# Peptides against a protein of PDB entry 6A30: the designs that were tried, part 88

Target 1, 150 residues: chain A of PDB entry 6A30
Amino acid sequence: AQDADNVLQPIMDLLDSNLTLFAKICEKTVLKRVLKELWKLVMNTMERTIVLPPLTDQTMIGTLLRKHGKGLEKGRVKLPSHSDGTQMIFNAAKELGQLSKLKDHMVREEAKSLTPKQCAVVELALDTIKQYFHAGGVGLKKTFLEKSPD

## One batch from the design tools (peptide; made by RFdiffusion4, then SolubleMPNN)

Design b2_p22_3_s1 (from b2_p22_3, 9 letters changed)
Fold by OpenDDE base, seed 1:
Structure b2_p22_3_s1 (fold): chain B 150 residues (1-150), chain A 22 residues (1-22)
Amino acid sequence: as target 1 above (150 residues)
Amino acid sequence: SSPITEEQIEQAVLKSKEILFS
């Protein structure tokens, strides 16, 4: 838990600073839209940077994408759209425990694979971010946060 | 999304990654 808090601190500091400003200058409906965009951006950035950074092994990428129903053609890797990236992080979050089992078969481009412990920390971090955006019910709806946004 | 906000988020996430792997 403490490890997850430490990992999240930079993100939380940024979010708190921005949300303070947005709350001052935005009407309610605008604020909701801003929160949704921030949520997408945070999720996509975390996916790209931490959870599933680019892999050198295209076969593994293809396997992972097929497992998640993306229907990737054999030997062809396309960069996922923002929507696809967001979907991937949700899927990855569900499979963080399994990702650690596959790490030994994955070659990352300029990235380190997550250990089981690190996967657990990231899972806790993601849950914390979700709760933050929900804000006790005054933020984004749980149903929105529990699935990939558009 | 704002380019400034996007960059700020990227830097924050990179710092988080650094902490995660420290």
Scores: peptide ipSAE 0.584, ipTM 0.920, DockQ to the pose 0.573
Fold by OpenDDE base, seed 5:
Structure b2_p22_3_s1 (fold): chain B 150 residues (1-150), chain A 22 residues (1-22)
Amino acid sequence: as target 1 above (150 residues)
Amino acid sequence: SSPITEEQIEQAVLKSKEILFS
């Protein structure tokens, strides 16, 4: 949808500019590693910036993170340790794709809470980002984008 | 991740959030 495209535009502009450069200077294995790091960074940043603010102990994400011993304190996102980073990223990516299901578990904060429409836009945006990083099969594998790491 | 790249992504995501809430 047009709304999702508008929301994604700043991210896509940045990614396109950087990936064009990386594709020119990196060999295939290095490029793949760069893509993985960018994917993780984008997902983590989106989760933290867009999804985490309305999260509480009663949210699905909050519950999942707490189950892993990560306290999300209101206003201070404790960055996971490197050991827990992958799981957090996976959860962030997974939950970003399920924002519509999380609406009832989010604390209503008028200025920061996502409406159902906004949730749908973010879900669509996430799908677009996944497709972008997959790049028709020449980018990241779907299993990496959609599955929990072993 | 590069601190510069991380900062750039953060700014882009913040702009996206602004658009989302506009």
Scores: peptide ipSAE 0.580, ipTM 0.919, DockQ to the pose 0.568
Fold by OpenDDE base, seed 2:
Structure b2_p22_3_s1 (fold): chain B 150 residues (1-150), chain A 22 residues (1-22)
Amino acid sequence: as target 1 above (150 residues)
Amino acid sequence: SSPITEEQIEQAVLKSKEILFS
């Protein structure tokens, strides 16, 4: 539990500071939309960065970016825009469960695969974030937060 | 106070990742 709290601290500090501001300046309908977008952004970013870091050969991207002096547009892998935030959560949860199987295939490059302990910490962290966005029922609906594509 | 940006979220998640792997 303490490990999950430590891991979440940077995200929670950011959310707490901004949500306090949004709650003051936004109408309820706008606030709900903002919360949904923040939820999606947090989940997508966690999935991309922690759960399934792109096998970007850090060595190749560094060399390619140095050679062509064109502005470092961070090649944001455009996650397909239309995937419902629920599909991303389901994918993140499924990916966490499949990380044990993916460990056998991702033997290749330096992307540090999550250990079982780290997976458990991330799962706890995700649950905490869900509870945070639900906010005792005054935030996002549980059905929205738990929605799997099934 | 600028609204929360994708970059701010990314930086926070990167810090979280650093803590997770520390």
Scores: peptide ipSAE 0.583, ipTM 0.921, DockQ to the pose 0.793; fails the geometry check
Fold by OpenDDE base, seed 4:
Structure b2_p22_3_s1 (fold): chain B 150 residues (1-150), chain A 22 residues (1-22)
Amino acid sequence: as target 1 above (150 residues)
Amino acid sequence: SSPITEEQIEQAVLKSKEILFS
């Protein structure tokens, strides 16, 4: 649990700061739309970065940002469509075993594989994010969060 | 999505990844 909290901290700090701002300036319907878009964006970004990371030998932020600038390097393994990627991470979040399998399906010889412990941490982190977006019932509906965001 | 928001999320997720692999 502590490991998941540490991993999630940067994302939570960002979400807390932005959602506070959005809640102040947006009406309820607009806020709900923003939440849905943020949910989708977070899930897709986590899929691309953590579950299906680009080929890199370094995990340092500076190196990742430099190598994976907005220009799609040609050598990037054809990630499934954004929709497919989101579905993949969602399924992986539902089943711990799927995280490992998903990683194994990536033809990335140079990418670090997730250990079972790391998979568990990611699963817990994703669950925490779902709970955050639900916000005790005042946020997104559980039924919405239980479906893969497209 | 907002380009600024997308970039911010990417930065945060990258930090999370770094922590995960530290």
Scores: peptide ipSAE 0.581, ipTM 0.919, DockQ to the pose 0.555

Design b2_p22_3_s2 (from b2_p22_3, 10 letters changed)
Fold by OpenDDE base, seed 5:
Structure b2_p22_3_s2 (fold): chain B 150 residues (1-150), chain A 22 residues (1-22)
Amino acid sequence: as target 1 above (150 residues)
Amino acid sequence: SKPITKEEIEEAVKKSKEILFS
């Protein structure tokens, strides 16, 4: 828990500082639009910076596993280009949660993949950010925050 | 107060990543 808080601190500090200002100067409708754009931006940035790099390494692992002949179906995790960055992060977190089971076998190589602990921290961090944007019901709707890009 | 920019978010996320991997 403390690790997740530490990881989130830079993001939360930025959000808290700016959202306080936005809440003061924006009408409710404008504020909601700003929150939606910020949510998208935060999620997309986290995906690209934290989640995608480990996933690209997994594609290398997938290529390595492909070289070792077991036809793991091309689960082309087509990162849907247009999917709400939130869902990509959630899917990535879910995949990372599944990868925690695989990590017991992959201990050997220097793969910059997130450790199971780091995956858990990221999941907790994402949940915390969702709760923050929901703000007890005053912020964004849960349905919006949980929307899987179909 | 400057509006939140993409660059500010990227920097914050970068710092978060650094903490995550520390």
Scores: peptide ipSAE 0.496, ipTM 0.906, DockQ to the pose 0.840
Fold by OpenDDE base, seed 4:
Structure b2_p22_3_s2 (fold): chain B 150 residues (1-150), chain A 22 residues (1-22)
Amino acid sequence: as target 1 above (150 residues)
Amino acid sequence: SKPITKEEIEEAVKKSKEILFS
């Protein structure tokens, strides 16, 4: 739990610094739309940056995906579009394990596969973000948060 | 006040990643 909080701190600091103002100046409908866009942006950014970073060698990805009967989507493993946001990122973390051998083909030199512990931390972090956006019921609906942001 | 940008979120997530892998 503490690890997840530490990991989330930079994101939460950014959100807290801005959303307080948004809540004051935006009408409810506008605020809701802003929250939805932020949710999508945060989730997608976390997936791309932390869980499943893009690879430089799409050919290697394609070969791997063909071997596993999966499609190439935007240079990464194709995930089910109808999965919830948390599960989607968690699944992406699991699927990244098979890409460990492709580390040298990643866009960034510092790209690393997640350990089981890190996966658990990310899962907890995602749950915390969901709770933040739900805001005790005055934010986004749980049903929305449980769906893929894509 | 400046709205939250994609770049700001990317930077925050980058920092989060650094913490995760520290």
Scores: peptide ipSAE 0.498, ipTM 0.905, DockQ to the pose 0.783
Fold by OpenDDE base, seed 2:
Structure b2_p22_3_s2 (fold): chain B 150 residues (1-150), chain A 22 residues (1-22)
Amino acid sequence: as target 1 above (150 residues)
Amino acid sequence: SKPITKEEIEEAVKKSKEILFS
């Protein structure tokens, strides 16, 4: 829990500072629209910055292992297109965590894959952000937050 | 105070990533 809080701190500081301002200057309907766009932007940015870079490396490793006859059947990380954005990121993180051990045996690349612990931290972080945007029901709708940001 | 930009979010997420991998 503490690790997740530390990881989230930069994002939350930014959001808290700006949302306070938005709440003061925006009409309620405008504020909700802004929140929706911010939610999408945060989710997409987290996916691309934290999750996707390691996935690219793992895909390469999986391809290499297939070429070398090591039957790594799970080499193709398919992001579920129809799941909520949180679940999609979480699933991607889990897959990276499983392959982290394999990566350590092959090529020490600049982009580190997520460990299982890091995946758990990211999951907690995502849940926290979701709850923040929901704001006890006065923010974004739960159904919106459970959808893919795409 | 300026509205949140994409670049500001990217910077914040970058810092979060650095903490995650520290």
Scores: peptide ipSAE 0.508, ipTM 0.908, DockQ to the pose 0.808
Fold by OpenDDE base, seed 1:
Structure b2_p22_3_s2 (fold): chain B 150 residues (1-150), chain A 22 residues (1-22)
Amino acid sequence: as target 1 above (150 residues)
Amino acid sequence: SKPITKEEIEEAVKKSKEILFS
């Protein structure tokens, strides 16, 4: 979608500018290592900057709901400590989509929660980044990209 | 050309976030 492309543009511009040079000057093994580090850095930065802020809001809402005593089932967002950071991002995005119903009751803390539409855009953006790093098979392996960047 | 730094990625992601919420 055009929205996802627009969101990705700053990241893609940065990556394209540098990776073109790296591809020219690095041998294959070094290039692969560089790509892995960049992948990790991009994913972790996106998680921290875009995905984690909404999750912290959920934790606060959960704490607020716990204080007000109504037995709504512990949707314990088990942040699986060992699960795929990318999967965590996608799960977080999915959970954020369900939180749209709670948004009307969220005290506007400065942390901007993602709408379902924004979650969909982020998911598409992440898929696009994965495809970019895969580079038709000459980049990182799909199995690597589907694992946690940690 | 300078290698990609953490700060450059953070700035790019920040801009992306701004676009997402615009």
Scores: peptide ipSAE 0.498, ipTM 0.905, DockQ to the pose 0.821

Design b2_p22_3_s3 (from b2_p22_3, 12 letters changed)
Fold by OpenDDE base, seed 3:
Structure b2_p22_3_s3 (fold): chain B 150 residues (1-150), chain A 22 residues (1-22)
Amino acid sequence: as target 1 above (150 residues)
Amino acid sequence: SKPITEEEIKKAVEESKKILFS
């Protein structure tokens, strides 16, 4: 439980902030696309954090996720113009892009089989994140979420 | 198909947190 919390909490904080913003400013089809890209990003980040546990990398990911999650005001940001909304999406995409760069700095350990403990953490994490992205049926389809790489 | 609302996203986040920390 504690290990899963350590991995998921920074991700959940980031998702809460970003998806709240995107839900306000995006048309439905755009929002769906954003959700799919965020899903892929989250899955990749979780896999790396759990499979590649160097303490330094985990703390770096957590710090990066927290920094990006706080940068989006949880407040009722009325976007004054369509242009401002586009810029906010662009900035959010840039921030998320920094997570992909973090991958290049992570030492790829050879694909080691997960320990039973790591498997349990991954399973719990996946279930939680699937529920988040499904959003009670209004988000991503369950079939899409189940086909995502474990 | 209803547009995803902020309230629906918040509810999903809270439910996920409940599952994680239960």
Scores: peptide ipSAE 0.019, ipTM 0.463, DockQ to the pose 0.067
Fold by OpenDDE base, seed 2:
Structure b2_p22_3_s3 (fold): chain B 150 residues (1-150), chain A 22 residues (1-22)
Amino acid sequence: as target 1 above (150 residues)
Amino acid sequence: SKPITEEEIKKAVEESKKILFS
């Protein structure tokens, strides 16, 4: 549980901040697309974070996520008038695109088999994140979430 | 179809946190 917390808390904080913003500024269709991209990012981040043994990698990922998450929160411009909504969505999408670059900055360690402990953490994390993205049925479809590679 | 609300997202996040950290 503690290991899962160390890995997932920064991700969850980022997701909370970003999705709160996106929920305010995005139409449903745009939000769904954003959620799909975030899902991919989270899956990739988790895979790398958990497979990479060093605590240093987790710290680095957490720092990167926090840095980008703060950038998104600061980009929370006062919701200007209706005409600026498109620009806000565009800016949010741009920031999300920058977050996707985290994948490239993560240390590529050779794919190793997960220990039983790591597997348990991954399973718990995946279930939690799936529930988050499903958002009580209003978020991403379960079928989409279940098709994501483990 | 109603967009996903901020409150729905917050609820999902909090529920997920409870599951993960309980």
Scores: peptide ipSAE 0.019, ipTM 0.476, DockQ to the pose 0.073
Fold by OpenDDE base, seed 4:
Structure b2_p22_3_s3 (fold): chain B 150 residues (1-150), chain A 22 residues (1-22)
Amino acid sequence: as target 1 above (150 residues)
Amino acid sequence: SKPITEEEIKKAVEESKKILFS
């Protein structure tokens, strides 16, 4: 439980910040698309962390999430204009694209079977994140969330 | 770090609903 919380807390903090920002700058349809991209980002980040040695996992997730989240910190004070929102979406998409390329590097490490403990942490984390993104039915569809590679 | 409680998750979900769709 504590290990799961350690992984989830940085993710949840990032998601809360990003969702708040995107909700302000995006129309509903655009927001759904952004959420899908964020979901992919989160899944990729988790996948990376799971493969990494336990000692670096928390630090690396935090670092990866911070690196991706740092681009959003400037939005806390001033409501970004619609144009700024579009640029942020573009940047997010670009970052997600870079993360997809990193998948190839991670496949090599996927050969290391997660310990049962690590698997349990990941499962709990995924369930929590799925619940968050689904947001009681108003967020992403369950079918979309279930398509993510576990 | 304080464990994330189920109530905190629920709260976050509800807040997200409000932010995103209200």
Scores: peptide ipSAE 0.018, ipTM 0.376, DockQ to the pose 0.036
Fold by OpenDDE base, seed 1:
Structure b2_p22_3_s3 (fold): chain B 150 residues (1-150), chain A 22 residues (1-22)
Amino acid sequence: as target 1 above (150 residues)
Amino acid sequence: SKPITEEEIKKAVEESKKILFS
């Protein structure tokens, strides 16, 4: 669905870049924790993006991702030195923190019930994201993903 | 539990893209 793609593509691009990096630099236990936090962030972002009017949110997420994405050079991630890895984690945490703050600005408390169309987009988006985070069975467990506040 | 590899993440992303554009 085009609507789901419009919402998910910026998030998926961010996740693709960050998770690839995290898989390289994090130990298994740390990576699992990072994935859990990213899952929460993505779910919260999705909930708000779909509930809010489509025009303002795409521009804001796109602008925020563009402002922060200029620093993530698509460059060949040379295996960062230990110091570089820490800085990368810090930068990623900062980016995640900014996304969380954007969450607070996007809180129009209007308990808007999702329209049937919005529900269908959410369902498709959630299934896609769950598949991403499950990562063919090596990522987060399906039981964990299903218990997350959708 | 198996460690998450870059290859598995890439596969998951590709599968997710297929779902989105189907």
Scores: peptide ipSAE 0.018, ipTM 0.466, DockQ to the pose 0.069; fails the geometry check

Design b2_p22_3_s4 (from b2_p22_3, 14 letters changed)
Fold by OpenDDE base, seed 5:
Structure b2_p22_3_s4 (fold): chain B 150 residues (1-150), chain A 22 residues (1-22)
Amino acid sequence: as target 1 above (150 residues)
Amino acid sequence: AKPITKEEIEKAVLESKKILFS
């Protein structure tokens, strides 16, 4: 549980900060697109941080997500106007869309073998993130989430 | 269409955290 928390907490902090803002300013279709790209980014970041390099720096997950996703700072919950906000989200979705191409690159990289303990942590983390993105049925479809790399 | 509500996301986050800390 502690290891899973250390891995997930940076991701959850980023998601909490960004998705709260996005839920307020986005129309449903735009939000869905952003969520899909964030999901891909999260999966790619986890794969790189846990599978490719050693688990030594769990703090890197949040940093990588913020750096690549251009995520909002945790304190930046200033709601722009609806029109300006929508445009900003379109731009953010476009930027995240560029990261979706990284998925194909990561599959080709040599994955390190994970210990059973590391696998269990990853599985728990993925389940938690899937539930978050599903958002009680109003977010991403379960079928979409299950097709993501485990 | 109305966007996904903050409350719905927060509920999902809360449930996810419960699983994580169980």
Scores: peptide ipSAE 0.043, ipTM 0.499, DockQ to the pose 0.060
Fold by OpenDDE base, seed 1:
Structure b2_p22_3_s4 (fold): chain B 150 residues (1-150), chain A 22 residues (1-22)
Amino acid sequence: as target 1 above (150 residues)
Amino acid sequence: AKPITKEEIEKAVLESKKILFS
């Protein structure tokens, strides 16, 4: 549970910040499309974050993600009132993109096969994120979330 | 502020994917 929280909390903080903004600026149909694309990005990021780093590096990733999360908050404050939605999405993607770059800094590429412990963490994390994206029925449909390559 | 169009959002998402998967 704690390992899942260490991975999820920084991601959730990023999502909360960006999705709240998108919900305010996007029409409902546009928002649904944005959510679908973000879902794919989040799933890919989680796969890389859980599969590639050894357990010792998860704490490091959590620290890095927290630093980036704070950077996003600072970036949001610095966004001029006239910044278009494209720039806001770009900034969010830039922050998430730093997670993918962590792969290049990993000393040892662990086998692509998840250990039973890693599988349990992934399962818990996926359930939590699915609930978030479902958002009590106002977000993505459960049927769509279940079809995602988990 | 000009309304953000669906096409603009989709373009931004596409560029975001390039950044995340590069």
Scores: peptide ipSAE 0.019, ipTM 0.478, DockQ to the pose 0.056
Fold by OpenDDE base, seed 3:
Structure b2_p22_3_s4 (fold): chain B 150 residues (1-150), chain A 22 residues (1-22)
Amino acid sequence: as target 1 above (150 residues)
Amino acid sequence: AKPITKEEIEKAVLESKKILFS
């Protein structure tokens, strides 16, 4: 549980900040598309964070995620112009992209099958994130979330 | 403020994917 929280909390903080922004600047149909793409990105990031690297390396990833999540200052989110909105999505992706670079350093360890402990962490993480993206029914549909490659 | 268009978002997402999956 603690290991899962250490990985998930930074991701959740980042998502909360970005999704709040996107909800303000996007129309409903556009927002849905953004959510779908973010879901894919998050799932990929989780796979890299939990599945590919050993659990021992999660502390480094958690620290990286936490540092990037705080960088979106709680500042007065001025309604960005069209150009600003695009740049914000790009910046959010750039922050998450730093995790992919970390993966390259971690993947050098043999792609071993997940241990039972790792599987349990992944399952818990997936359930939490699915719940988040479903957002009480106003977010992504459950059927979409279940079909996502995990 | 005018909402961000679908095209602008898709462009940003595409660029984002390039960064994340590179």
Scores: peptide ipSAE 0.021, ipTM 0.486, DockQ to the pose 0.058
Fold by OpenDDE base, seed 4:
Structure b2_p22_3_s4 (fold): chain B 150 residues (1-150), chain A 22 residues (1-22)
Amino acid sequence: as target 1 above (150 residues)
Amino acid sequence: AKPITKEEIEKAVLESKKILFS
């Protein structure tokens, strides 16, 4: 759905850029660890960004995600030095973290249940991200992804 | 180039967590 895409696309773009880089600079075992941590970060970001904001702000969420996700697009082409790799992970986490901090500037309403539409968006988003992190079997195992807290 | 070591990643992850969960 368009709404799911609006939420996911900024995250996916950010992840695609960074994961491509990490795949080049990390050993397989290291990469798996990176992926696991990024998965957790993504899940946390989604939880904070989708669940905490008011129900009416879904479109705004996508916009906010896009604004914060763009920060890492410039790094897509350059292979960092060995020392730069860790910094890139740090920066990626920082960018994701900024998404979660946006909630502090949003009007907090009382805890409301997600609408069926919002639930569908979240479900689709999760499935898409899981598929992405699985990467046709090259990435994280399905079992790990399925056990991740939603 | 020498790949990033596990230890370096763990350090970066730790710092990342501080940022995300502070």
Scores: peptide ipSAE 0.022, ipTM 0.520, DockQ to the pose 0.054

Design b2_p22_4_s1 (from b2_p22_4, 13 letters changed)
Fold by OpenDDE base, seed 5:
Structure b2_p22_4_s1 (fold): chain B 150 residues (1-150), chain A 22 residues (1-22)
Amino acid sequence: as target 1 above (150 residues)
Amino acid sequence: MLSPALQARIERIKKAYKERLE
């Protein structure tokens, strides 16, 4: 459990900041689309981090996401005017696009096998992230979350 | 089993989504 917490903290910090902001500023349809793209990004990043390089640093996934998503973490933003909100959505979409390009720069080396402990941590992490995106049925559909992001 | 801290974070995002997605 402790290892899972360490892995999840950086990811959840990023997700809390971004998803809370998106929930406030996005229309329902836009928000759903953003959630889907973010889910794919998270899953692809995790897959690459887990497979290549080996999961040596539990915070690596969070660090990678933070490094390329840093533009979205603006502090407690006052509720923007309609015009400001549109610009924020545009900027967020642009940043998400940049994050999606990052996946192409991660070179897959030889897949290392995970230890049983590492597998358990990854499983718990994935389950937690799925719950976060599902949000009791309010967020993404369970059927979508169970499918491969490819 | 999720830590109480992680569960609390999930509940917070559920609340945020409820206002916009329900």
Scores: peptide ipSAE 0.400, ipTM 0.880, DockQ to the pose 0.475
Fold by OpenDDE base, seed 4:
Structure b2_p22_4_s1 (fold): chain B 150 residues (1-150), chain A 22 residues (1-22)
Amino acid sequence: as target 1 above (150 residues)
Amino acid sequence: MLSPALQARIERIKKAYKERLE
């Protein structure tokens, strides 16, 4: 449990910041689309982190997610009024774009073997993220979350 | 089992989605 929390913390911070914002400012259809794209981004990022060699003594997932999550901490997003929604979306998209850029720079090397413990942590992390996107059925459908992001 | 902290985060987003998507 503690290991999973450590791995999830950076991604959850990212998700909280972006998804909460989008939930407030986006129309229903737009929100669903954003959720889908963000899900794909998250899954693709996680997939690459599993394949890549560990950058640090930390779990690769944790390290990669932390590296990208730290960039989001500085902006106390003052929720602007309804009139600034477009700018907020633009800013959020820019932040998401940084994660996408990471994906492009990550070269997949030879797949490392995960220990059983690491596999369990990854599995729990994935399940938790799915729950976050599904949100009891209000968010994304399970069928979408279980499909390949590609 | 999810930590209470993680569960709380999930519940917060559920609320946010419910308000917008239902």
Scores: peptide ipSAE 0.395, ipTM 0.877, DockQ to the pose 0.501
Fold by OpenDDE base, seed 1:
Structure b2_p22_4_s1 (fold): chain B 150 residues (1-150), chain A 22 residues (1-22)
Amino acid sequence: as target 1 above (150 residues)
Amino acid sequence: MLSPALQARIERIKKAYKERLE
């Protein structure tokens, strides 16, 4: 439990700040869309950080931004400016570069694979993040969270 | 099982979401 807390601390700090802000300023439909895109971004960042240790945060962020920046623009969510949602994701993704701290806690840059212990910590971390996005059913649906973001 | 600290964070975000998403 303590190990998971330590690993999750940077992620939760980032999510607390961003999601709290988005919840305050976004309209309901916009907020749902932002949450979905942010979930995908978080999952992809974690996957790349864990599965592809040699990748730098900057490289991961750049790739994720290119992939997901288009997703908000194409969504039927008539944002007052499609640019605002994209910019929010961009800013969130930039800040999510701090998720590299997850790598530092779990996998050394030289490690291409996780140990069984590290896998257990990652699994617990993922479950916790899912609970955070689900928020007792108020946030994203479990069915959405269980789908691959790819 | 989540630590009380993590659970508290989840409860905070639940409150924030409830104001907008319910």
Scores: peptide ipSAE 0.395, ipTM 0.880, DockQ to the pose 0.440
Fold by OpenDDE base, seed 2:
Structure b2_p22_4_s1 (fold): chain B 150 residues (1-150), chain A 22 residues (1-22)
Amino acid sequence: as target 1 above (150 residues)
Amino acid sequence: MLSPALQARIERIKKAYKERLE
């Protein structure tokens, strides 16, 4: 559990910042769409990070997400005017797009076998992220989260 | 089980979603 917490903390920091912002500025339908796209992005990034680098105590996922998510600082974004809200969404979308590009630049390294401990951490991490996106049924549907991101 | 810190984060986002999506 503690290992999973350590691995998840950077990811959750990024997700907290982004999702909190999106929840404030996005209309319901837009928010759902953003959540779906973000879920796919996170899952794809995790898949690559698990397959390519050895799971070190600090997953490269958090670092990768942090490097590209720096534009959404935890700052209390004042309720933007209509124009400001649009710009914020645009900026957030741009940041998400950068994460997608990062995926394309990751060299496919040989699939490294995970230790049983690492597997357990990954499983817990995935479950936690699913819960985060599901949010007790308010967020994404469980059926959507159980499907492959593709 | 999730740490209290992670659980708190989930609850916060749950609240944010509820306010916007419900």
Scores: peptide ipSAE 0.402, ipTM 0.880, DockQ to the pose 0.503

